Peptides against a protein of PDB entry 6NYY. Designs and how they scored, part 140

Target 1, 212 residues: chain A of PDB entry 6NYY
Amino acid sequence: KHFEQAIERVIGGLEKKTQVLQPEEKKTVAYHEAGHAVAGWYLEHADPLLKVSIIPRGKGLGYAQYLPKEQYLYTKEQLLDRMCMTLGGRVSEEIFFGRITTGAQDDLRKVTQSAYAQIVQFGMNEKVGQISFDLPRQGDMVLEKPYSEATARLIDDEVRILINDAYKRTVALLTEKKADVEKVALLLLEKEVLDKNDMVELLGPRPFAEKS
Target 2, 212 residues: chain A of PDB entry 6NYY as posed
Amino acid sequence: KHFEQAIERVIGGLEKKTQVLQPEEKKTVAYHQAGHAVAGWYLEHADPLLKVSIIPRGKGLGYAQYLPKEQYLYTKEQLLDRMCMTLGGRVSEEIFFGRITTGAQDDLRKVTQSAYAQIVQFGMNEKVGQISFDLPRQGDMVLEKPYSEATARLIDDEVRILINDAYKRTVALLTEKKADVEKVALLLLEKEVLDKNDMVELLGPRPFAEKS

## One batch from the design tools (peptide; made by RFdiffusion4, then SolubleMPNN)

Design b2_p24_2_s1 (from b2_p24_2, 13 letters changed)
Fold by OpenDDE base, seed 4:
Structure b2_p24_2_s1 (fold): chain B 212 residues (1-212), chain A 24 residues (1-24)
Amino acid sequence: as target 1 above (212 residues)
Amino acid sequence: DKYLEEAKKYVEKRKWLGRAESRI
């Protein structure tokens, strides 16, 4: 419990109880977070949902918190499902509102970083091949790339393909589970915070055995 | 707080994979 709260504080920051969202914004946040929650629920290799909240924290307006497995090695399939879960908020906004907001900025950053890492650090792309290069960190001087401009273009193209595949997979999933996303969103608007038990009551048990 | 420091280390080690939490 204390460790989980500490993680929440590190990732989300402190609660901002004084930040009042307009009803329409609160609705957008609820459906966004419901998208994350439902995507994570029905993706086999996603981390199990611990908590979902639409109470603003730090710079965030809501969050879905997961209990990550203690693992150090990730498969390509696991990384894909994590990307899909991360895209769940954006996809939910598109499905329910027919418009997208700036709310997914952090999610898109994470997805982008993951996609590049898969291709240029982990060698998980067949076209780019079994290569591993360091990605520039924020604040690093952009040194000359250890590969050609042609390779750079190939990397960029394959990153887009990977992200688009994850996006399409998420759209398909949340379209199928649209009613579940709505149930979660509506309950979030009522309770502001849901835990795993609330999700089980709404959706039934997660269809994947918890590898404890 | 030992938990806060452990949490920071945990998050930093997994930063490149995306965080286990989604936020808006």
Scores: peptide ipSAE 0.057, ipTM 0.684, DockQ to the pose 0.558
Fold by OpenDDE base, seed 5:
Structure b2_p24_2_s1 (fold): chain B 212 residues (1-212), chain A 24 residues (1-24)
Amino acid sequence: as target 1 above (212 residues)
Amino acid sequence: DKYLEEAKKYVEKRKWLGRAESRI
């Protein structure tokens, strides 16, 4: 219990019970988090959901916690499903509200970083090839890129393609599972916090075996 | 807080590409 609460604090920050969201914002958060949760539920290589909350914490308005596998090596397929899960919030907003919010900023940052890493660090793109360059870290002086401007343009194009493919995959998934996203969102609005058991009760068992 | 430091280490090991959380 104490360790779980500590993890939640690290992930989300301190609870802000005094922060009252307007009903429409709370609804947006619920559907956003439901999008993440359902995407993670139905993507084979995504980590299983442990908790999802729409109680504001720190700088966030909601969060989902997953059980990651202890692994050091990731496949291209695993990275794609993680990208799709991360896009689940934005996609849910698009599907249910026909609008997008700033709530996906951190998600998009993560997806962008993953896409660039796949292409320029892990050599996972056939057009760019078997290359590995260090990406500038936040705060590092942007030194000259170790590749040509033509290569830079190619990288940018392939990153966009990869992200768009992940986005389209997520749209297809959450459109298929739209009723499930709604069920999760509505229950979130009632309970504010859901766990794995709540998800099993709503959606049935996750269709993928937990690899121990 | 002992649990907080352990939790920080736990989360740090699972940062992207291996993050255990999504936040908005």
Scores: peptide ipSAE 0.035, ipTM 0.642, DockQ to the pose 0.622
Fold by OpenDDE base, seed 3:
Structure b2_p24_2_s1 (fold): chain B 212 residues (1-212), chain A 24 residues (1-24)
Amino acid sequence: as target 1 above (212 residues)
Amino acid sequence: DKYLEEAKKYVEKRKWLGRAESRI
């Protein structure tokens, strides 16, 4: 418990108990976090959920914590499922409210970064090929790209395709599991914080064996 | 304090791909 709380503080920052969300905003956060939680629950290569909270921390309004596996190598399938889990909040908002919010900004940034890395660093795209370039760091003078403008356009197109595929996969999953997202969201609105046991009680055991 | 230092090390050792977090 103490170590988990310490990790939450490091990742999320201090709880802002004084930040009062309006009921509609709190509802949006609950469904957003429920989307992440449910996506992670039913994606084979997603990390197991440890805790989900709609109590604001630092600059965030909600937070989901997972237990990552100690691994140094990632497959394309693992990266895709992680992208889907990361998109779960945005997709949940779309499914339940028919509108999108700024809440997914950090999620979309992560997804975008992952997609570019897969294509230009890991050589995981067949059209672009088995290439590996360093992504420009923030503040690096855009030195001459080691590839043509045509290749740059191809990369941009393939990034969009990859993200869109992940989005569609997430939409399909959370649409199938819509009732589960609702259950989690409603319980979040009641308890504000859920753990793995709450998820098991709501959804049943995670269908994937936790690789020890 | 001990747990916070261990937690910092735990988080720092993990790149984004090794992190298990989501925020809104």
Scores: peptide ipSAE 0.041, ipTM 0.628, DockQ to the pose 0.705; fails the geometry check
Fold by OpenDDE base, seed 1:
Structure b2_p24_2_s1 (fold): chain B 212 residues (1-212), chain A 24 residues (1-24)
Amino acid sequence: as target 1 above (212 residues)
Amino acid sequence: DKYLEEAKKYVEKRKWLGRAESRI
């Protein structure tokens, strides 16, 4: 419990009780976070939802938090579902508002990082192949890549394909579960914070086994 | 805070995986 709360602070930052969102922004945040929550609920390889909140924290306006696992090996399927969960906010905005906001910037960063890692580090892409290269870290000198520019372009293309596939998967899921997203969003607007029990009451039991 | 430092390490280690935790 204490560790999870610490993670929440690391990811979300400190609560900003003085930051009052305009009703329309609060609505956007609610549907955004509901998208994350519902995507995570209905994706088999997603981590179980712990908490979803529309109370501003740090630089964020809301968050969805999932149970961290002590996991060292990740499957391609797990990484895909995590990407879908991460895209859930953006997709929800698209579905409900017909517009997208800057709110998904951090989500897109995470998705982008994951996609590149899958293709360049984990060899999870058939076109790029069973290769593994180090990704530049922040502060590293950009050295010449150990592969051709053609390979670089291929990597970039396959990253886009992977992200788009994850996006489409998320669109399909949240479109199917649109009513559930709305239920969660509306309840968020009322309660500001939801936990797993709230989700169970609202949506029924998560259809997948939860691993602690 | 021990837990905070451990949490920071945990998050930092996994940042490249596209963490399940999301924020707006």
Scores: peptide ipSAE 0.031, ipTM 0.623, DockQ to the pose 0.517

Design b2_p24_2_s2 (from b2_p24_2, 12 letters changed)
Fold by OpenDDE base, seed 1:
Structure b2_p24_2_s2 (fold): chain B 212 residues (1-212), chain A 24 residues (1-24)
Amino acid sequence: as target 1 above (212 residues)
Amino acid sequence: MEHLEKAKKYVEERNWLGRAESRY
C-alpha cells in the first residue's frame, strides 16, 4: 500500500508537471504516432524506429525515437521516404478521423524544408534544373534572390508538387496498412510506449534489411 | 554492438505548440 502510493505520487507528481491530455487528444496522438511508426516500418529508406511514446513530456504530446543511418549522401528516393514517414502522422489523422490537427505543424515544417532543399539546393527537380542556391538562414538579411520572380514561382510550385506527391504516397501506404496503423494505435493507448520488439510482434519483422 | 552505441539517436517530438525541438 505505502509503496504503491509512493510510486503513484512520483508518477502523479511528474504528471502534475506534464500537460494531461484529454482522452480524445490522447487518441489523436496515438493514431498520429502510429501513422509515423507504420510509415517508417514499411518505407525502405526510413530510419528504423526504436521507440514510440504517447506519454506527454513537457511540450511534447508524443515522440518517436529513431536510429539514423550513418550516411552523408541522400538520394531523392531516400528523401522522399523520409518525407513520407514525416507525413505519416498527418495522414493517419486524415484516414482515421477525417480531420487534421495542429499536431503536424513540426512535421510540415520539416517536410517543407526538405522539399525546398531538394529543389533549390540539391538540384533534384527537373523543371528547376541543376541549380543550387543557399537558402536564407534565420537572421540573414533577405538579400535579393539570385533568380527571377518567375523562377521563385516555379520553385514554389514544384515544392508543392513534391510535398503533394509525398503526401499521396503516404496516403496510399497507410491506407493499405490501415489495420496495422490501428493495431499500433490501440497498443499505444494501452501501453503508452512501444519499442521495436512490440512493433515486430504486431507487424512482423521490418521488411527491409536493417544495417546492423 | 559497439557501433550501435555511438549511433546518434534522434527524437521527433509532437509539440502542442507546434515546436518540435529535434534534439539530434
Scores: peptide ipSAE 0.245, ipTM 0.681, DockQ to the pose 0.080; fails the geometry check
Fold by OpenDDE base, seed 5:
Structure b2_p24_2_s2 (fold): chain B 212 residues (1-212), chain A 24 residues (1-24)
Amino acid sequence: as target 1 above (212 residues)
Amino acid sequence: MEHLEKAKKYVEERNWLGRAESRY
């Protein structure tokens, strides 16, 4: 119990029960988090959902907690599914509301970082090739890029392609599973917090075996 | 305090390339 609550605090921050969202905002958060949850449920290489909440915490209005694998090596396929899961909130907003919000900022940052890392650190892009450069960390003086402007343009193009492919994959998935996203969102609006058991009751068992 | 530090480490170790958390 205490450790689980500590993890929730690290992930979400301190619970802000006094932060009253307008009903429309609460609905947006519910569908956003449901998008993440359902994407994670139906993507093979996504981490299993443990908990999803639309109770505001810290700087966030909602959160989902996943059970990460003890893994240090990731394939391109695994990284793609993680990107898709991360885009699930934004995609859900688009599908259900026909509009996007600022709520996906952190998700887009993570997806962007992952895409750049795949291309310029892990050598996972055939056009850019088997290269590995350190990405500037936040606060590092942007030293001269160890590659040409032509290579920089190529990297930027391939990053956009990778993110767009992940986005399209997520749109296809959540469109197919639209009814499931709605079920999760509606139950979130009722209970505010769902666990893995709630998800199993709504959607059935996750179609992928939990790799121990 | 001890649980929070352990939780922080737990999350940090698992979030470097992946999403152990989703935030709105």
Scores: peptide ipSAE 0.077, ipTM 0.668, DockQ to the pose 0.633
Fold by OpenDDE base, seed 4:
Structure b2_p24_2_s2 (fold): chain B 212 residues (1-212), chain A 24 residues (1-24)
Amino acid sequence: as target 1 above (212 residues)
Amino acid sequence: MEHLEKAKKYVEERNWLGRAESRY
């Protein structure tokens, strides 16, 4: 219990009980979180959801906690599913509201970082090739790139392709599972916090065997 | 919280590859 609360605090920050969202904003957050939850449920290589909350904390309006697998090596397919899960919130907003919000900023940052890492650090793109370069960290002085401007453009193009492919995959999935996203969103609006058991009750068991 | 330091370490060790958390 105390450790779980500590994790929640680290993930989300301190509860902002004084931050009252407008009903429309709360609805947007609920559907955003439901998009993540459902995408993660139906993507084999997504991390298992432990908890999802629409209670505002720290700098966020919602958060999800996952049980990460003890995994050190990731395939391209695994990274793609993780990208799709991360895009689930943005995609849900598009499907249900026909508009996008700023809520996906951190998600898009993570997806962008993942895409660049796949292409320039892990050599997972055929056009760019079997190369590995260090990406500048936040606050690092951008020194001269160890590659040409033509290579830089190629990298940027392939990053966009990868992200767009992940986005399209997520759109297809959440469109198919639209009713499930709505069920989760409605339950979130009622309970504000859902756990794995709530998801099982609502959607049935996750269609992938729990790797022990 | 007595477990806050352990929790921080737990989360910080899990980068975008092995995410333990998402903020929305």
Scores: peptide ipSAE 0.067, ipTM 0.646, DockQ to the pose 0.601
Fold by OpenDDE base, seed 2:
Structure b2_p24_2_s2 (fold): chain B 212 residues (1-212), chain A 24 residues (1-24)
Amino acid sequence: as target 1 above (212 residues)
Amino acid sequence: MEHLEKAKKYVEERNWLGRAESRY
């Protein structure tokens, strides 16, 4: 209980019970979080959803909590599904509202970081090759890149390709599951917080066996 | 304090490759 509350506080921050979202903003958050939830539900290698909330916390307006597996090795396919899940909010906004918001900033940061890591740290891109460079940490002097400007451009291009592929995959998925996203969003607007059981009631059992 | 630090570490360790947490 105390540890779970601590995790929620880390994920969401402190509850801002006084922060009243405008109805349209609350709707946007609900569909955004529903996009994450549904993407995670139907992506094999996404972490199972534990909780999704549209109650504002800290600097966020909504959050989802996932149960990460104790996994130390990740495949490209696993990382792709995680990227897709992370893009689920932005994609949901596009599908339902035909516009995007600033709400996906943290998601895009994570996706960008993951994409760069895959290409320049894990050697997962065939064009860039079996190369591993340390990404500059926040506050490290930008050491001169150990590669040419041509390689830098190639990396940037391949990062965009990877992210765009993940985005397109997520668009396809959430378009197929559009009705499910709407069900989750509407229930979020009603309950403000959903758990795994709510998701099972709405969508049926997750189609992928949770490796216990 | 101990639980919060453990929770921070737990989230940080699992979030770098993907989304262990979502924040809108």
Scores: peptide ipSAE 0.039, ipTM 0.654, DockQ to the pose 0.567; fails the geometry check

Design b2_p24_2_s3 (from b2_p24_2, 11 letters changed)
Fold by OpenDDE base, seed 4:
Structure b2_p24_2_s3 (fold): chain B 212 residues (1-212), chain A 24 residues (1-24)
Amino acid sequence: as target 1 above (212 residues)
Amino acid sequence: DEYLEEAKKYVEERNWLGRAESTY
């Protein structure tokens, strides 16, 4: 009960009813959010989508609500699927419009942070090895890196490889499921808010057994 | 509210012009 109320407060951040999106912008948002939703639907280790909205709230033009998972440990495969889901909006824009927008800025930030964390904090990259360094936090003085410039370059290269692999995986998935992305986007434009049941009606049951 | 910060982790905001809090 308290958690549900907290989610409602997070989601219920003041509907900025005052932000009227232009029809073309609203269309872009719908396809962007549809990309996230469909990617999450067909990726085994993605978080189950509960709700997706294209109603502007707070500083965002849309939001997605996920089912809480009591998970504290993440595998490399799980982190990859999360990256792919996060890239779903950008990839959808590319597939349907042949152009990219600033809408994916926060998504790309999250993907970038995740990629660096996997490589330099979780030791999940074979070339970099079993290392764990603290990433500079926003506002921290850039202290001297505990590794060489050669290692820094290696890290940067491996981050790009990881992100590109996630991007390619997402492109392949959403290209295969292009018709499903369009169905979700069109319904979003009509209803502005979709829940899990709407997704089941459009796409069928999620192909992965809900681990209760 | 102890649950507010936790709830933020399960809500992803699409911020087109600014930094949203990371939900993950």
Scores: peptide ipSAE 0.024, ipTM 0.572, DockQ to the pose 0.182
Fold by OpenDDE base, seed 3:
Structure b2_p24_2_s3 (fold): chain B 212 residues (1-212), chain A 24 residues (1-24)
Amino acid sequence: as target 1 above (212 residues)
Amino acid sequence: DEYLEEAKKYVEERNWLGRAESTY
């Protein structure tokens, strides 16, 4: 418990109990976080959910916390499932409200970064090939790209394809599990915080064996 | 407070692709 709380503080920052969300915003956050939680629950290569909260922390309005596996090597499949889980909030908003909000900005940034890394750092794209380039860091002088403008366009296209594939996969999953997303969202609106046990009670055991 | 440094290390060691533990 104490260690988990410390991790929550490191990741989420201090609880901002003073931020009063409007009921509609709170509902949006609940469904957003439920989307993350449910996507992570039903994706084989996603990390196990520890906690989901709609209590604002730092700059976040809500969060889902996962326990990462102790691994140093990641497969393409693992990275895809992580992307899908990260898109779960945006997809949930689209499915339930038919509108998108700014709440997914950080998620989209993470997904974008992951997609570029897979293609240009890890060589995981067949069209771009077995290449590895350092991504420009914020503030680094854009040194001459070690590749042509044609390659740059190809990279941009393949990044969009990868993100769109992850998005479509997430839409399919959360559409299938729409009732589960709603159950989680409604319970979040009641309890504000859910743990793994709440999820098991609500959805049943996670269908994937936790590799301890 | 005792676990804060350990928690920071735990999060830092598991940072891959610039992500801390998946806080959504």
Scores: peptide ipSAE 0.028, ipTM 0.563, DockQ to the pose 0.482
Fold by OpenDDE base, seed 2:
Parts: C-alpha cells; structure tokens; sequence
Structure b2_p24_2_s3 (fold): chain B 212 residues (1-212), chain A 24 residues (1-24)
C-alpha cells in the first residue's frame, strides 16, 4: 500500500485538493478518465486497471493508473491496444461531447512516441521495413536523419495511419461500450476515485485474464 | 520517505512501456 501510494505520487504528483474544477470541466475529466478505464477493461492486451481518479494531481486533472505486467518484449498487437487505451480519453470526449479538449495532450504525446518507435525503432511497419533508428531525445540536437526526405515522408504517413487506425479501433470499442463509459463516469463524479473492485461491481469481471 | 525514493527508482529505471502508467 505505501509503495503503491508512492508510485502514484511519483507518476501523478501531489494531490491538489485545493484545485477546484468547474463542474463542466470536472464532468469532462470524468468522462475522459472513464474512457481510459473502459478501453483498458475491454482490450485484451491492455494493462490491468489499478485506479482511476478525477482528483487533480500535479499537472493532471485526473488519471487512470495501470499496473503493467513484468514484460520486456511487446508485440505489435500489445502496442496497438496500449495506444487504444491511451486514446480512450480523447475518444470518450468525442463520443459524449462532440468536441475535444487539451486534456489529451500527454496522451497524444505518448501515442505519437509509440507510433514512431514502432515504425522507426522496432521495424513493425511493412512499408518502412526492417529499420531501426534512434529517435531524437529531448534536448538532443536534431541530427541529420540517416534517411532520405522521401523516407521521412513515408514514416510520417505511416505514423498517421497507425494512429488513425488505433483511434478508429478505440471509437468502435467505446461506442459499443458507451453505456459502460457512462456508468464509470457517473460513478467517478460521485466517488472521485475508483479501484478495480468498483469496476468489477459496475461492469462485471474483466473479460481477460490479468495474469498470462 | 523510503518508499518515495524506491518508487522514484522504480519509475526511473523503467521504460514507459513497462512502468506503472498513469494516463490523463
């Protein structure tokens, strides 16, 4: 428990109980986080949900915390499901509000990074091929790309395709599970924090085994 | 806080793909 709380603090930062969100913003956050939670619940290769909260922490207004498996090798399918889970918040906002907010900035950053890594580091794209290049690190001088501008354009196009495919998959999933997203969001607005047991009570057991 | 330092180490040593993740 203490270690889990410490991890939560490291990832999410300190609770900002003094930060009062406007009711509409709090509603947006609840549906955003519900989108993450439900996407993770119904995606086979998503990490198990540990906690979902709409209590602001650090720079975040809410979060869904997942416990990753002790895994070192990831399949393309696993990475896709993780991307979908990460897009769950943005997709939920679109489905329920017909608009998107800045709340998904960090999610989109992660998705973008993952997509580029899959294509240019892991060689997971058939068109780009079996290549592996180092991505620029934050603060590194943009070194000359070891590939042509044509290849750069191809990479960019394939990244967009991958992200769009993940987005569409997430839209399909959360549209199917729209009622579940609503249930989770409403319960979040009531309790502010949900755990796995709350999710089981609300949605039933997760349809996938947590332990492989 | 002993747990905080351990947690920092835990998060620092792991790739985002393999760490406990908080999605916003």
Amino acid sequence: as target 1 above (212 residues)
Amino acid sequence: DEYLEEAKKYVEERNWLGRAESTY
Scores: peptide ipSAE 0.030, ipTM 0.566, DockQ to the pose 0.571
Fold by OpenDDE base, seed 1:
Structure b2_p24_2_s3 (fold): chain B 212 residues (1-212), chain A 24 residues (1-24)
Amino acid sequence: as target 1 above (212 residues)
Amino acid sequence: DEYLEEAKKYVEERNWLGRAESTY
């Protein structure tokens, strides 16, 4: 309860009532957020959606809220599904509009960071192997990489492969669930905010047991 | 304050024109 109220305050405090989106932009945001919501709904290892909104907040034009999990260990499968969910907005835009927008910049940053972390920190890539290197933090002098340029190229290639695989997985999922994405998007345009109950009413119960 | 920071981790903000801080 206190945590939910804190989230609402964080979310509510970010409400810039002054950003009036043009109808076409609002539509794009609705389908973008619907993509995230639906991807998260149908991905087993994605965090359960609590709320999705297309009300502009600060620098964001929409947001999704997920059920907090006290999880310290993540599997490769969980990280992949999170990547897919994060790509859901971009994929939805592509499916419905045949075009992509700058709206996915932060999503792509998160996906990119996750992919690099999986490969160079968590040792989750077979080609790169069971290695773990610290990623340069913002502001750290890029000291000499503890690996060869050949390894650097391999890492970059495998990052692209991983992201592309996640993207393809998301495309397949949201193409299959295209009608659901549209339903969510249309309802978002009407209500601006959807909760878990709205999603259940619209899509049925989430196919995966909620790990409480 | 502690709940607020934790709450932010579970809100995925969609930034269209700006970089949000990585929640990861």
Scores: peptide ipSAE 0.025, ipTM 0.582, DockQ to the pose 0.167; fails the geometry check

